# Designs tried in a protein design run: peptides against a protein of PDB entry 5EG6. Part 7

Target 1, 151 residues: chain A of PDB entry 5EG6
Amino acid sequence: RLRSQTVSTRYLHVEGGNFHASSQQWGAFYIHLLDDDESEGEEFTVRDGYIHYGQTVKLVCSVTGMALPRLIIRKVDKQTALLDADDPVSQLHKCAFYLKDTERMYLCLSQERIIQFQATPCPKEQNKEMINDGASWTIISTDKAEYTFYE

## One batch from the design tools (peptide; made by RFdiffusion4, then SolubleMPNN)

Design b1_p9_1_s4 (from b1_p9_1, 5 letters changed)
Fold by OpenDDE base, seed 4:
Structure b1_p9_1_s4 (fold): chain B 151 residues (1-151), chain A 9 residues (1-9)
Amino acid sequence: as target 1 above (151 residues)
Amino acid sequence: MDFTSFKAK
């Protein structure tokens, strides 16, 4: 038997005024770079430039304008989020979204829901936190607002 | 990055 529930491929999507994880549809989002000292709010100032791991970002739905709280985008290595990686974000790498100013809470999918998952400190490496598969995301560039997917 | 989607597995 599997050690844990198998998580099927799902996409971040906005429907009915809520963020959720869809197996059939994905939404298009803007990733806005923020200053490290930018406060939380619906109104925010966007920085220009390439996004690097460790930076603060806002994910905004291109259709509805709904946004998640401020996130720190972090590089993922296997089952861990790297706390000190600062290289440019790459679509070749998985990433995790730490909810800023929380106790190791990460954006995570659980079935069809988007939840916060608390990462566990890595006992052997202070610069890493252990996350689950649902907290590991792959970035896919798109010019479309929505896309239907069938596995 | 204008539009970006995110996939998790």
Scores: peptide ipSAE 0.035, ipTM 0.640, DockQ to the pose 0.045
Fold by OpenDDE base, seed 1:
Structure b1_p9_1_s4 (fold): chain B 151 residues (1-151), chain A 9 residues (1-9)
Amino acid sequence: as target 1 above (151 residues)
Amino acid sequence: MDFTSFKAK
């Protein structure tokens, strides 16, 4: 028997002032690089440069302007988040979004909802935390501003 | 990074 729910492919989407997961609609977001010491808030200072794993980022909906709290983007290996990876973020690799200043809380997809999921420490490997499939995300980006997005 | 979306399974 399956111990967890199988979820089809879903996209992060903003509708009605809320973040949710959609199987048919997807939103476009700005991912902003922040300083590690940047404070939480609607106003923030953006850094230039390539985003690396372990760095602090802000996700902002390109349409509504709604933003998530500060996140640390982490590399994913199977069902584990790597705590010490620092190479550039790859669009071909899965990532996890740790909610900064929490106890191992990650941005997670649960059916239609976006929730916080608490990762479990890995006793044998202190540089890893165990996450579920819903906490693993794939980055899809475009280089063109003229790209058509569907709301 | 601009115009980024995220997919999960």
Scores: peptide ipSAE 0.038, ipTM 0.660, DockQ to the pose 0.046
Fold by OpenDDE base, seed 3:
Structure b1_p9_1_s4 (fold): chain B 151 residues (1-151), chain A 9 residues (1-9)
Amino acid sequence: as target 1 above (151 residues)
Amino acid sequence: MDFTSFKAK
């Protein structure tokens, strides 16, 4: 038996030279692994290998080529981003994208806009930062994906 | 490596 369900979701999408959150439109992105000492810029060197939490990555729109600034992909546990997790990225886990070299700024969905959200330090756990639901993302591999996620 | 990202509203 097949069942359909109407769900309320927002997809990362590039339109008109800007990043948007759409309920209907979605885009495919390349996630490139970078060296930890890679500088910011339009041109960058891509590193081979499986992506692990804590590593530096670049998100590039597969259609327009537009890219976000350098990000550190971090594992999410409930409402917190883990600062020291280093296991391979899994499709079963939510993740957060920390904007590298910022004061705890994360890629965040707010209504239909993509913004930066400042996480707050976790008072009891120094290896965690508190984020909101909008800063927690689910990544699904496309039919064009060349990357293998770990379960 | 291509991926699709989404967030539940």
Scores: peptide ipSAE 0.049, ipTM 0.682, DockQ to the pose 0.045
Fold by OpenDDE base, seed 5:
Structure b1_p9_1_s4 (fold): chain B 151 residues (1-151), chain A 9 residues (1-9)
Amino acid sequence: as target 1 above (151 residues)
Amino acid sequence: MDFTSFKAK
């Protein structure tokens, strides 16, 4: 007995004034580092320096200027978000984006939509929260504002 | 200037 599964890759993209996921297109974003005490708003003070896990960031579309709410970028380990990791963010590792001041809500890919997924506490490990695969992201650096690929 | 994008499975 054989079972096949096609793994789909989705990219964060802004189209028509909305954030969505595309299998063919991806948008470019600024990741702005914020102070931990920075309030939510359209205007914010950007901090210089390398981004570390656990820090507060703003994702801003390079084309439209649309921004997501304040996020805390967290390190991912086997479908768990680490709450105490503080090392520099690496493109070689997966990350999760916790919506700041929420009850464990994370940015999540669901088919072609971006939703909020509520993580569950890890009973045996207080420094971890359980997330799904859709809430695990890979950071890709680019020199282009937008890219479209075809298979 | 460097930009960043994100992908998920």
Scores: peptide ipSAE 0.047, ipTM 0.680, DockQ to the pose 0.042

Design b1_p9_2_s1 (from b1_p9_2, 5 letters changed)
Fold by OpenDDE base, seed 1:
Structure b1_p9_2_s1 (fold): chain B 151 residues (1-151), chain A 9 residues (1-9)
Amino acid sequence: as target 1 above (151 residues)
Amino acid sequence: MAKKGKFSV
């Protein structure tokens, strides 16, 4: 289970004062849990506890300290973001980062750039949004992680 | 705990 900690985000790194994407380079980031009512800003209050899908987080580069806007971390299932998932974030699952207070904008890798990708509503499933592969992220903890498997 | 970061996209 993921807490506010240092993690590696695939394809994301900071170089030259900007966020960049790379298939070969991974950036280490702090993922910080925020209160749902936390305002946007360079200064923010970190909440203790396990991170759950649907919660507000901040991604901060461990090297430069650069931070993305407030994000809502969402569970991903087959190129769809689940809007109502609220279970603890697991390293076994892909996730998406919704930019808070936007119209379905997600953090996305496009070629070598980090962009905002607008998800498409799922007409048949109001609790899902369609995202592309570039908006699906794998989080790997840099800390020791324990996994439990059941047969 | 309050944290500070530099906002950038």
Scores: peptide ipSAE 0.022, ipTM 0.511, DockQ to the pose 0.305
Fold by OpenDDE base, seed 3:
Structure b1_p9_2_s1 (fold): chain B 151 residues (1-151), chain A 9 residues (1-9)
Amino acid sequence: as target 1 above (151 residues)
Amino acid sequence: MAKKGKFSV
């Protein structure tokens, strides 16, 4: 479970039939829980408690203190983001970061850059959106090496 | 509690 803690975010790739966190670490961040109606800004109010999928969060760089725009953290099933998952965020699961108030835009690693990737609606599955591998993330504690998990 | 930082796009 994640709270207001420092974590390492890594790009995921498929190798040998398993998902691995690559050596391409893009940053260590504090993940802060926000209220659902919290406004965008440099100053924000952090809520107490465990972070659940579907909730609004702020990613704050542990080095510079810079924060990304408000995100909704979503659970990932294979190559889809789940829109209705609400269980506690786990380091054992992949996640995606939806840019709040956008048209299905997600944080995505492309080469050496973090960009926005527009997810595609799943046909006849209204509770899912299709994402690419670059938009799927593994969150681990900063003292951990590469993370591997099974599907 | 309120947190402060620089906004990054």
Scores: peptide ipSAE 0.019, ipTM 0.520, DockQ to the pose 0.160
Fold by OpenDDE base, seed 4:
Structure b1_p9_2_s1 (fold): chain B 151 residues (1-151), chain A 9 residues (1-9)
Amino acid sequence: as target 1 above (151 residues)
Amino acid sequence: MAKKGKFSV
């Protein structure tokens, strides 16, 4: 279960073959670890292991099987995505999903839709990118989640 | 067999 940290909480879900955000409905997602060199495609191979920040992942709807493009999961510090964090992913921490092979594009909630948001480079800190609140997510484990984050 | 996902945006 993914929720964006906005003033009005929204949840990521899939409806009608599209990704949406809802205040009432949410979907459960599988998060799959990929190899760093895994290519984009309709089919992908899952790597075994515990997911760390900086690694490539796939988010797959537990109901429909629909997947987002390859993402790099990054730790969030306040309103910045950390580029060099590599510790295990924790449910205690906000995270951001960088769309792999883009120019600082992140998975973002805008109104009730999921979009790409371009992060701004942090001038003073090369290891950080500034994101908006819509690009900051909290992952909550559910009974449907196959991956267990530590708290 | 490794689980596979279907890609769609």
Scores: peptide ipSAE 0.017, ipTM 0.508, DockQ to the pose 0.205
Fold by OpenDDE base, seed 2:
Structure b1_p9_2_s1 (fold): chain B 151 residues (1-151), chain A 9 residues (1-9)
Amino acid sequence: as target 1 above (151 residues)
Amino acid sequence: MAKKGKFSV
């Protein structure tokens, strides 16, 4: 299970005061759980606890303190983001970061840059949005993580 | 512990 903690991603890092992407460099970020009703702003309150899909989070660079806008962490199934998944976030699964209060905009790696990618509605499945691979992220905890496995 | 974060674009 993922909690508010420091995490690393292979593609996202901060350099020169800007977010950059690299296939080789790892950046460390705090992932902070927020209340669902937390407003957007430069200052925000962080909650403790296990993060579930569908919850609002902040990604804050551990070095610079730079943060992305509020994100909703969503479960990824193949090439789709699930809109209704609410189980605990698993570090074994890829996730997507929906930019809260946007029209299906997701955090995306494209051409070694971090951009917003607009997901396409899934015609046959209203609970899914089609994303590209660049919008699918892997979270690696830099702290002790708890995992539950089932047979 | 609840913490305060800062957002900078």
Scores: peptide ipSAE 0.017, ipTM 0.512, DockQ to the pose 0.162

Design b1_p9_2_s2 (from b1_p9_2, 5 letters changed)
Fold by OpenDDE base, seed 3:
Structure b1_p9_2_s2 (fold): chain B 151 residues (1-151), chain A 9 residues (1-9)
Amino acid sequence: as target 1 above (151 residues)
Amino acid sequence: MAKKGKFSE
């Protein structure tokens, strides 16, 4: 399970006021749980507790204080984002970050840049959206990161 | 390779 905490990732860091991706550099971020009705802004109220799929979160750079827009963390099944999953976020599963109040835009790694990727609706599966591999993220704890290998 | 994020206290 995940909760509001400090996170670091090899593929996301801030340089020169922009978000960049790197296989060599690590960025540190805070992930904050928000209320579903929290408005967008530089100031926001953080909630305590375990993060569940479908909830609203903020990613804030620990160094610069720069933040991404409000995100909804969603569970991933193969190459689809699940719209109605609400169980606790698990380190055993991949996740996707939907940009709140957009038309199916997701946080995506493309080459060495962080971009928005527009998911497509799944035919006859209204509770799913099709995403690419770049929009799928793996979250691990510090202890698991030392021992878990992903191909 | 997988896109990873490390969560810590």
Scores: peptide ipSAE 0.021, ipTM 0.550, DockQ to the pose 0.043
Fold by OpenDDE base, seed 4:
Structure b1_p9_2_s2 (fold): chain B 151 residues (1-151), chain A 9 residues (1-9)
Amino acid sequence: as target 1 above (151 residues)
Amino acid sequence: MAKKGKFSE
């Protein structure tokens, strides 16, 4: 069975058909687990299981159904994203969303806008990338339940 | 049936 996390995230919500950043509002999203080899597209197949760091996910607005491109959810340690963490995604723990198939681009809040921020490699720590505060997201899980999504 | 989702960007 597929177990999906329904989460709220600060500074990310959908309104009027667009992604917006807000210091006041929380957006509710489904996080869907994908196979590592799943291609990008409006149609995607959800994988069974629990979400772990390092896995490919889709963030889908629970209200509008709008989604971001494929992301790899990564664990955050202070100002760094961990590239090799693979434990289950932690609630109320900061994480980063790497845009898959990019050069270290992460989902980022900047001046009330959602942008891509390019992380800087850690020269002495190959398993880490340096991110800014805007690329560190707090997830609050609202529910953990079996979820089947059909197109 | 496969679990397939649809989204809009």
Scores: peptide ipSAE 0.013, ipTM 0.432, DockQ to the pose 0.115
Fold by OpenDDE base, seed 2:
Structure b1_p9_2_s2 (fold): chain B 151 residues (1-151), chain A 9 residues (1-9)
Amino acid sequence: as target 1 above (151 residues)
Amino acid sequence: MAKKGKFSE
């Protein structure tokens, strides 16, 4: 399970004050757990503890301090984001970052850019939203190894 | 997609 910590992704990094994507470069970010009622802003209160799906988080660049808007981390099942999953976040699973208080906007890798992608409602499953592959992320901790997996 | 490894620095 994931705690507030420094994490990395192979696609997301900050350069020149902007978020960029790269297949070769890794960016390090702090993932901060927030209260569900935390307001948007550059200043925010961080909670301790393990992060669960459905909770509000902030991604802050470890180098520049640049932060994305508040995100809700959601569990991914195939090509869908689960709206009601609330189990602890596992680094073994892909996740999606919903832009809080938006109309189904998710953090997405498109080409070499980070954009917002609007998910499509799942017609027959109200607890799911259809996302593209670019909106599915893997979190890798930059701390001491905690998780191992095998083929 | 099967993977093998660990999450670390």
Scores: peptide ipSAE 0.009, ipTM 0.460, DockQ to the pose 0.028
Fold by OpenDDE base, seed 1:
Structure b1_p9_2_s2 (fold): chain B 151 residues (1-151), chain A 9 residues (1-9)
Amino acid sequence: as target 1 above (151 residues)
Amino acid sequence: MAKKGKFSE
């Protein structure tokens, strides 16, 4: 379970006023949970609570304060984004960041750049759309975690 | 290859 908090990633950082990707450098961000009806803007109201798939979030650079547009965090299953998943975000699962109010555009790492990648509809499964590996992200929580195993 | 990030306090 993840809450609004600081995020560090190896592949995303801000340099020269722009978002860049690097396999060698780490960037630190805040991930903020927003209301579903929160408007786009530099100023926004942050919600408390655990972040669930399907919810709207803001990624803000901890150093520069620069923010990406509003994103919907979605669960990923085998290079498909799940449109209806709503369970709490977990480090056990991959995720994708849909750019809110776009036609299936996702935050994507391409080579050394952050770009928008358009997902392809899945005709057979309307609750899924196909993304590439660059649009799939893994979140690692530094919070204390308890694991329960079932046989 | 998925991109990795850390969520921390």
Scores: peptide ipSAE 0.022, ipTM 0.557, DockQ to the pose 0.048

Design b1_p9_2_s3 (from b1_p9_2, 5 letters changed)
Fold by OpenDDE base, seed 2:
Structure b1_p9_2_s3 (fold): chain B 151 residues (1-151), chain A 9 residues (1-9)
Amino acid sequence: as target 1 above (151 residues)
Amino acid sequence: MAKKGRFSE
């Protein structure tokens, strides 16, 4: 299970006032759980507890304090983001970060840059959106004892 | 290469 905590990601860091991707460097961030009704802004109220899919989170650079817009963390199945999954976030399981209040925009790594990728509606399954590999992320805990994986 | 996020305790 994932909690609101400090996180580092290999492909996300802040340099020169912008978000950048690196295959060699880890960026350190705070992942904060927000209330579903929390408004967008530089200041926000953080909730305690375990993060579930479908909940709103903030990624804040631990060094610069720069933050991405509010994100909804979603479970990923193959090349699709699940819109209705609500179980606890599983470490090592692929997830996607939907930019809240956008038209299916997801946080995506493309050519060593962080961009927004627009997911395509899944015509066969209304509860899924098709994403590319760049929009899928793997979360790993620093402590193996804290690993939680859901099938 | 899969994108990875590492969460600290």
Scores: peptide ipSAE 0.020, ipTM 0.544, DockQ to the pose 0.044; fails the geometry check
Fold by OpenDDE base, seed 1:
Structure b1_p9_2_s3 (fold): chain B 151 residues (1-151), chain A 9 residues (1-9)
Amino acid sequence: as target 1 above (151 residues)
Amino acid sequence: MAKKGRFSE
């Protein structure tokens, strides 16, 4: 289970006042859980607790203090973002970062750039949106994790 | 290619 904490991401870092993709370096960020009704801004109130899919988060560069706009973290199944998943974020699943209050825009790695990618609605399943591989992210926790399986 | 992020306290 993940909480508001520091995160390092290989293909996301800040250089020259801008967000860039890097295959050579890790960027360190704070991920902050926000209230769903929190407004956009440089100043925000952080909530305590475990982060769940569907919740609003802020990514803040630990070095520069630069922040991305408010994001909704969503679970990914194959190449689809799940709109109604609400379980705790875990290392078992890929995730996508929806730009809050946009028309299906997601944080996406394209070559050496971080861009916004517009997801396509899934006609057959209203609770899913089709994203590309660049909009799918893998989260790895450095904390020890134990898994219990029940048959 | 998967984009990876590490969460740490």
Scores: peptide ipSAE 0.019, ipTM 0.543, DockQ to the pose 0.047
Fold by OpenDDE base, seed 5:
Structure b1_p9_2_s3 (fold): chain B 151 residues (1-151), chain A 9 residues (1-9)
Amino acid sequence: as target 1 above (151 residues)
Amino acid sequence: MAKKGRFSE
């Protein structure tokens, strides 16, 4: 299960004061669990414990200390982000990072750049928002590198 | 191409 920790990811790193994406490089980040009512800022209170979908997190570059705005980690089902999932984050499932207090903006990889992608409401399912593949992320542990994940 | 993050447990 995912918890507040140091993590590494492809397609996300900091260079020249900006966030960049690379398919060949791994960036290292702290992922911090926050209280739901934590305000935006450079200083914040970090919580211990397992991260659940729907909770607020901060991604902080381990090298530069640069941070993204507060994110809500959401479970992904096919091409949709689930708004009401609250189970522990699983490495067997894709996830999405909603930028907190935005109009459905999600962290997205596009053309080796990190951008914000606006999700579309799902008319038939009010608990879902439609995202693109670039806004879907896979989380794996180091010991599960040989495992196959379903897309 | 899948975007992957690695975590230590």
Scores: peptide ipSAE 0.021, ipTM 0.549, DockQ to the pose 0.042
Fold by OpenDDE base, seed 4:
Structure b1_p9_2_s3 (fold): chain B 151 residues (1-151), chain A 9 residues (1-9)
Amino acid sequence: as target 1 above (151 residues)
Amino acid sequence: MAKKGRFSE
């Protein structure tokens, strides 16, 4: 299970006041759980507890303090983001970060840049959106020893 | 290949 905590990612970091991507450099971030009705802003109220898919999170750079807009963390199945998954976030699954209040925009790694990628609706599955590999993320915890598996 | 993030408390 994932909780509000510090996160380090190889591909996401801040340089020169902008978000950049690197295959060799690691960026450190705080991931904060927010209330679903929390407004956008530099100041926000953090919730306690385990993060579930579908919940709103805030990523804040530990070095610069820069933050991405509010994100909804979603479970990924192959190349689709699941819109209705609500189980606890697991390190066994891929995830995607939907930019809240956008038209299917997801946090995406493209070459060496962080961009917004617009997902395509799944015609036959309204609870899914098609994303690319750049919008799919894998979470690995290095400090948390407790894991819960879900069936 | 999926991008990887390391999470710590």
Scores: peptide ipSAE 0.034, ipTM 0.609, DockQ to the pose 0.045

Design b1_p9_3_s1 (from b1_p9_3, 5 letters changed)
Fold by OpenDDE base, seed 2:
Structure b1_p9_3_s1 (fold): chain B 151 residues (1-151), chain A 9 residues (1-9)
Amino acid sequence: as target 1 above (151 residues)
Amino acid sequence: MEIKTFKAK
C-alpha cells in the first residue's frame, strides 16, 4: 500500500475505477518492474529483478486490475525528488512516482484525490526537482501486495 | 491534473 508522508492515514485506493485516497480503506497493489523502453499501454511485459530508483514501474490494483501510467520511481530527499538515485528501492525511504514522459509530473495526493503535480526544477541542483508533500510516498508491504524491493 | 488509468492485461 502507498501513503502520503503528509497525511499518513490516507492510502492509495481504487474504487469505482478511479484512484483516490481513503482514510478508511487501502489498496493492495502489484508493483511491476518494466524495461526502460517498454511502451505505454494496457499490456506490458514484466521484468525480473529488484526494483531500483530510476526504473520504470507499473502500479496495478490487485483487486480491480486498474493501473496507473508508467512511473519512474524516484528517491526523495526532504522535498526534492532525486533524478539520479539508482540504489535498490526500500521501504525505509520516501519515494516519488514520476509519470514517465511528462514535464515533471508526479503522482500526488491532493485532499481525497490522486492527481498529477508538476515539480519545479531545483535551481541550484540539476539532479533534483522540488515536489510538494503530497507527492512524497511510502510503500508498505502487505500480504496482498506484490513488490520487488531490496531487503 | 487527472491521471489516465488503464485496465492492466
Scores: peptide ipSAE 0.250, ipTM 0.838, DockQ to the pose 0.949
Fold by OpenDDE base, seed 3:
Structure b1_p9_3_s1 (fold): chain B 151 residues (1-151), chain A 9 residues (1-9)
Amino acid sequence: as target 1 above (151 residues)
Amino acid sequence: MEIKTFKAK
């Protein structure tokens, strides 16, 4: 279950073959861990292990099987995506989904649509990119044991 | 910009 920080009552949901934001419905997703050198495609090899920030993942709808392109999950600090964070993903932290091999494009909630939003380089900090609130997500697992909580 | 989707299931 994925929620944008922009609208707390809207959740990522798949309907009619594409991704939407719904105030009433939500979708459950698998977050599959991939190798860094895994190629894009409908077929991919899933690796075992806890997901860390900076790793490549695939988001797959548990019901429809619809998937987004390869993403790099990144830790969020305020309104910046951290490029070098590599600690385990925590439900206590916001995250951003960078579209792999793009020019700073991130998964973003805009009204009822899921779009790509281009982040702006942080002029003073090379390890950060500035994102909007719509590109900041909270992951809510159906099983909290899937994630370790850190201070 | 719309995002291309895949059928993984």
Scores: peptide ipSAE 0.210, ipTM 0.831, DockQ to the pose 0.808
Fold by OpenDDE base, seed 1:
Structure b1_p9_3_s1 (fold): chain B 151 residues (1-151), chain A 9 residues (1-9)
Amino acid sequence: as target 1 above (151 residues)
Amino acid sequence: MEIKTFKAK
């Protein structure tokens, strides 16, 4: 599927009715901006506008239509997720996907599986949470992208 | 917005 694929890279993918991390295939996903007060459900209302860190989003597989629970997209600084960053999402930055309304759970890659990883609070910096490397993601826009990233 | 996500091992 990819013209130049590296074995050291894994991609978010949907197979067999579940999300997994594939070294062979990558999935294309729609990222939808939601209102902060949008409830969890199969149906949701999409907002117009640019996506900023700290906002609530839905990731939907472009092929199967399967969606992850509501996420808050957060900026990553090294091994920490920033809780108060609110600048536009940038392709130059790593990001983390916080599972909304959980106890610091983040979307995480563990071998071939997609799991929830619990971040550790930063005692001296309340605006940061410590995540592992598997919870740090890179987003690349496709030709079907409807939003503009800051670069 | 359609995205491609990946993570380096």
Scores: peptide ipSAE 0.036, ipTM 0.678, DockQ to the pose 0.044
Fold by OpenDDE base, seed 5:
Structure b1_p9_3_s1 (fold): chain B 151 residues (1-151), chain A 9 residues (1-9)
Amino acid sequence: as target 1 above (151 residues)
Amino acid sequence: MEIKTFKAK
């Protein structure tokens, strides 16, 4: 017989001016679509339209207004981030958040901390980067009337 | 849109 383990769920949350991973509280975030050439800053221009994998986004806490750096949302296949996927973001799929203009750094959950994890190039598949499980996220819309993900 | 992100270990 195999030993049973309890599955732990953690949520991205802002508390005390910091991003962290909470087992009890989840944060609501605005995900803003940006132009690919948009520069980093507190002020940015938001684009309209459905978010597709490969596009640049800005995550902003709906309560505190705190934001993460510019991210590229990427589709996840098992433990790999796809570099060339461009279909609409789906709630049925895991995604990864690449920190734009970094050396393969991804938003990652490590226990109660939010860290950057460096992905490793996939030697056999140039269109993929190897990530860990902590760097794969599930997105759930808080209001389907405001945004519809493709299923 | 507003989203919540989570990870199940």
Scores: peptide ipSAE 0.033, ipTM 0.655, DockQ to the pose 0.045

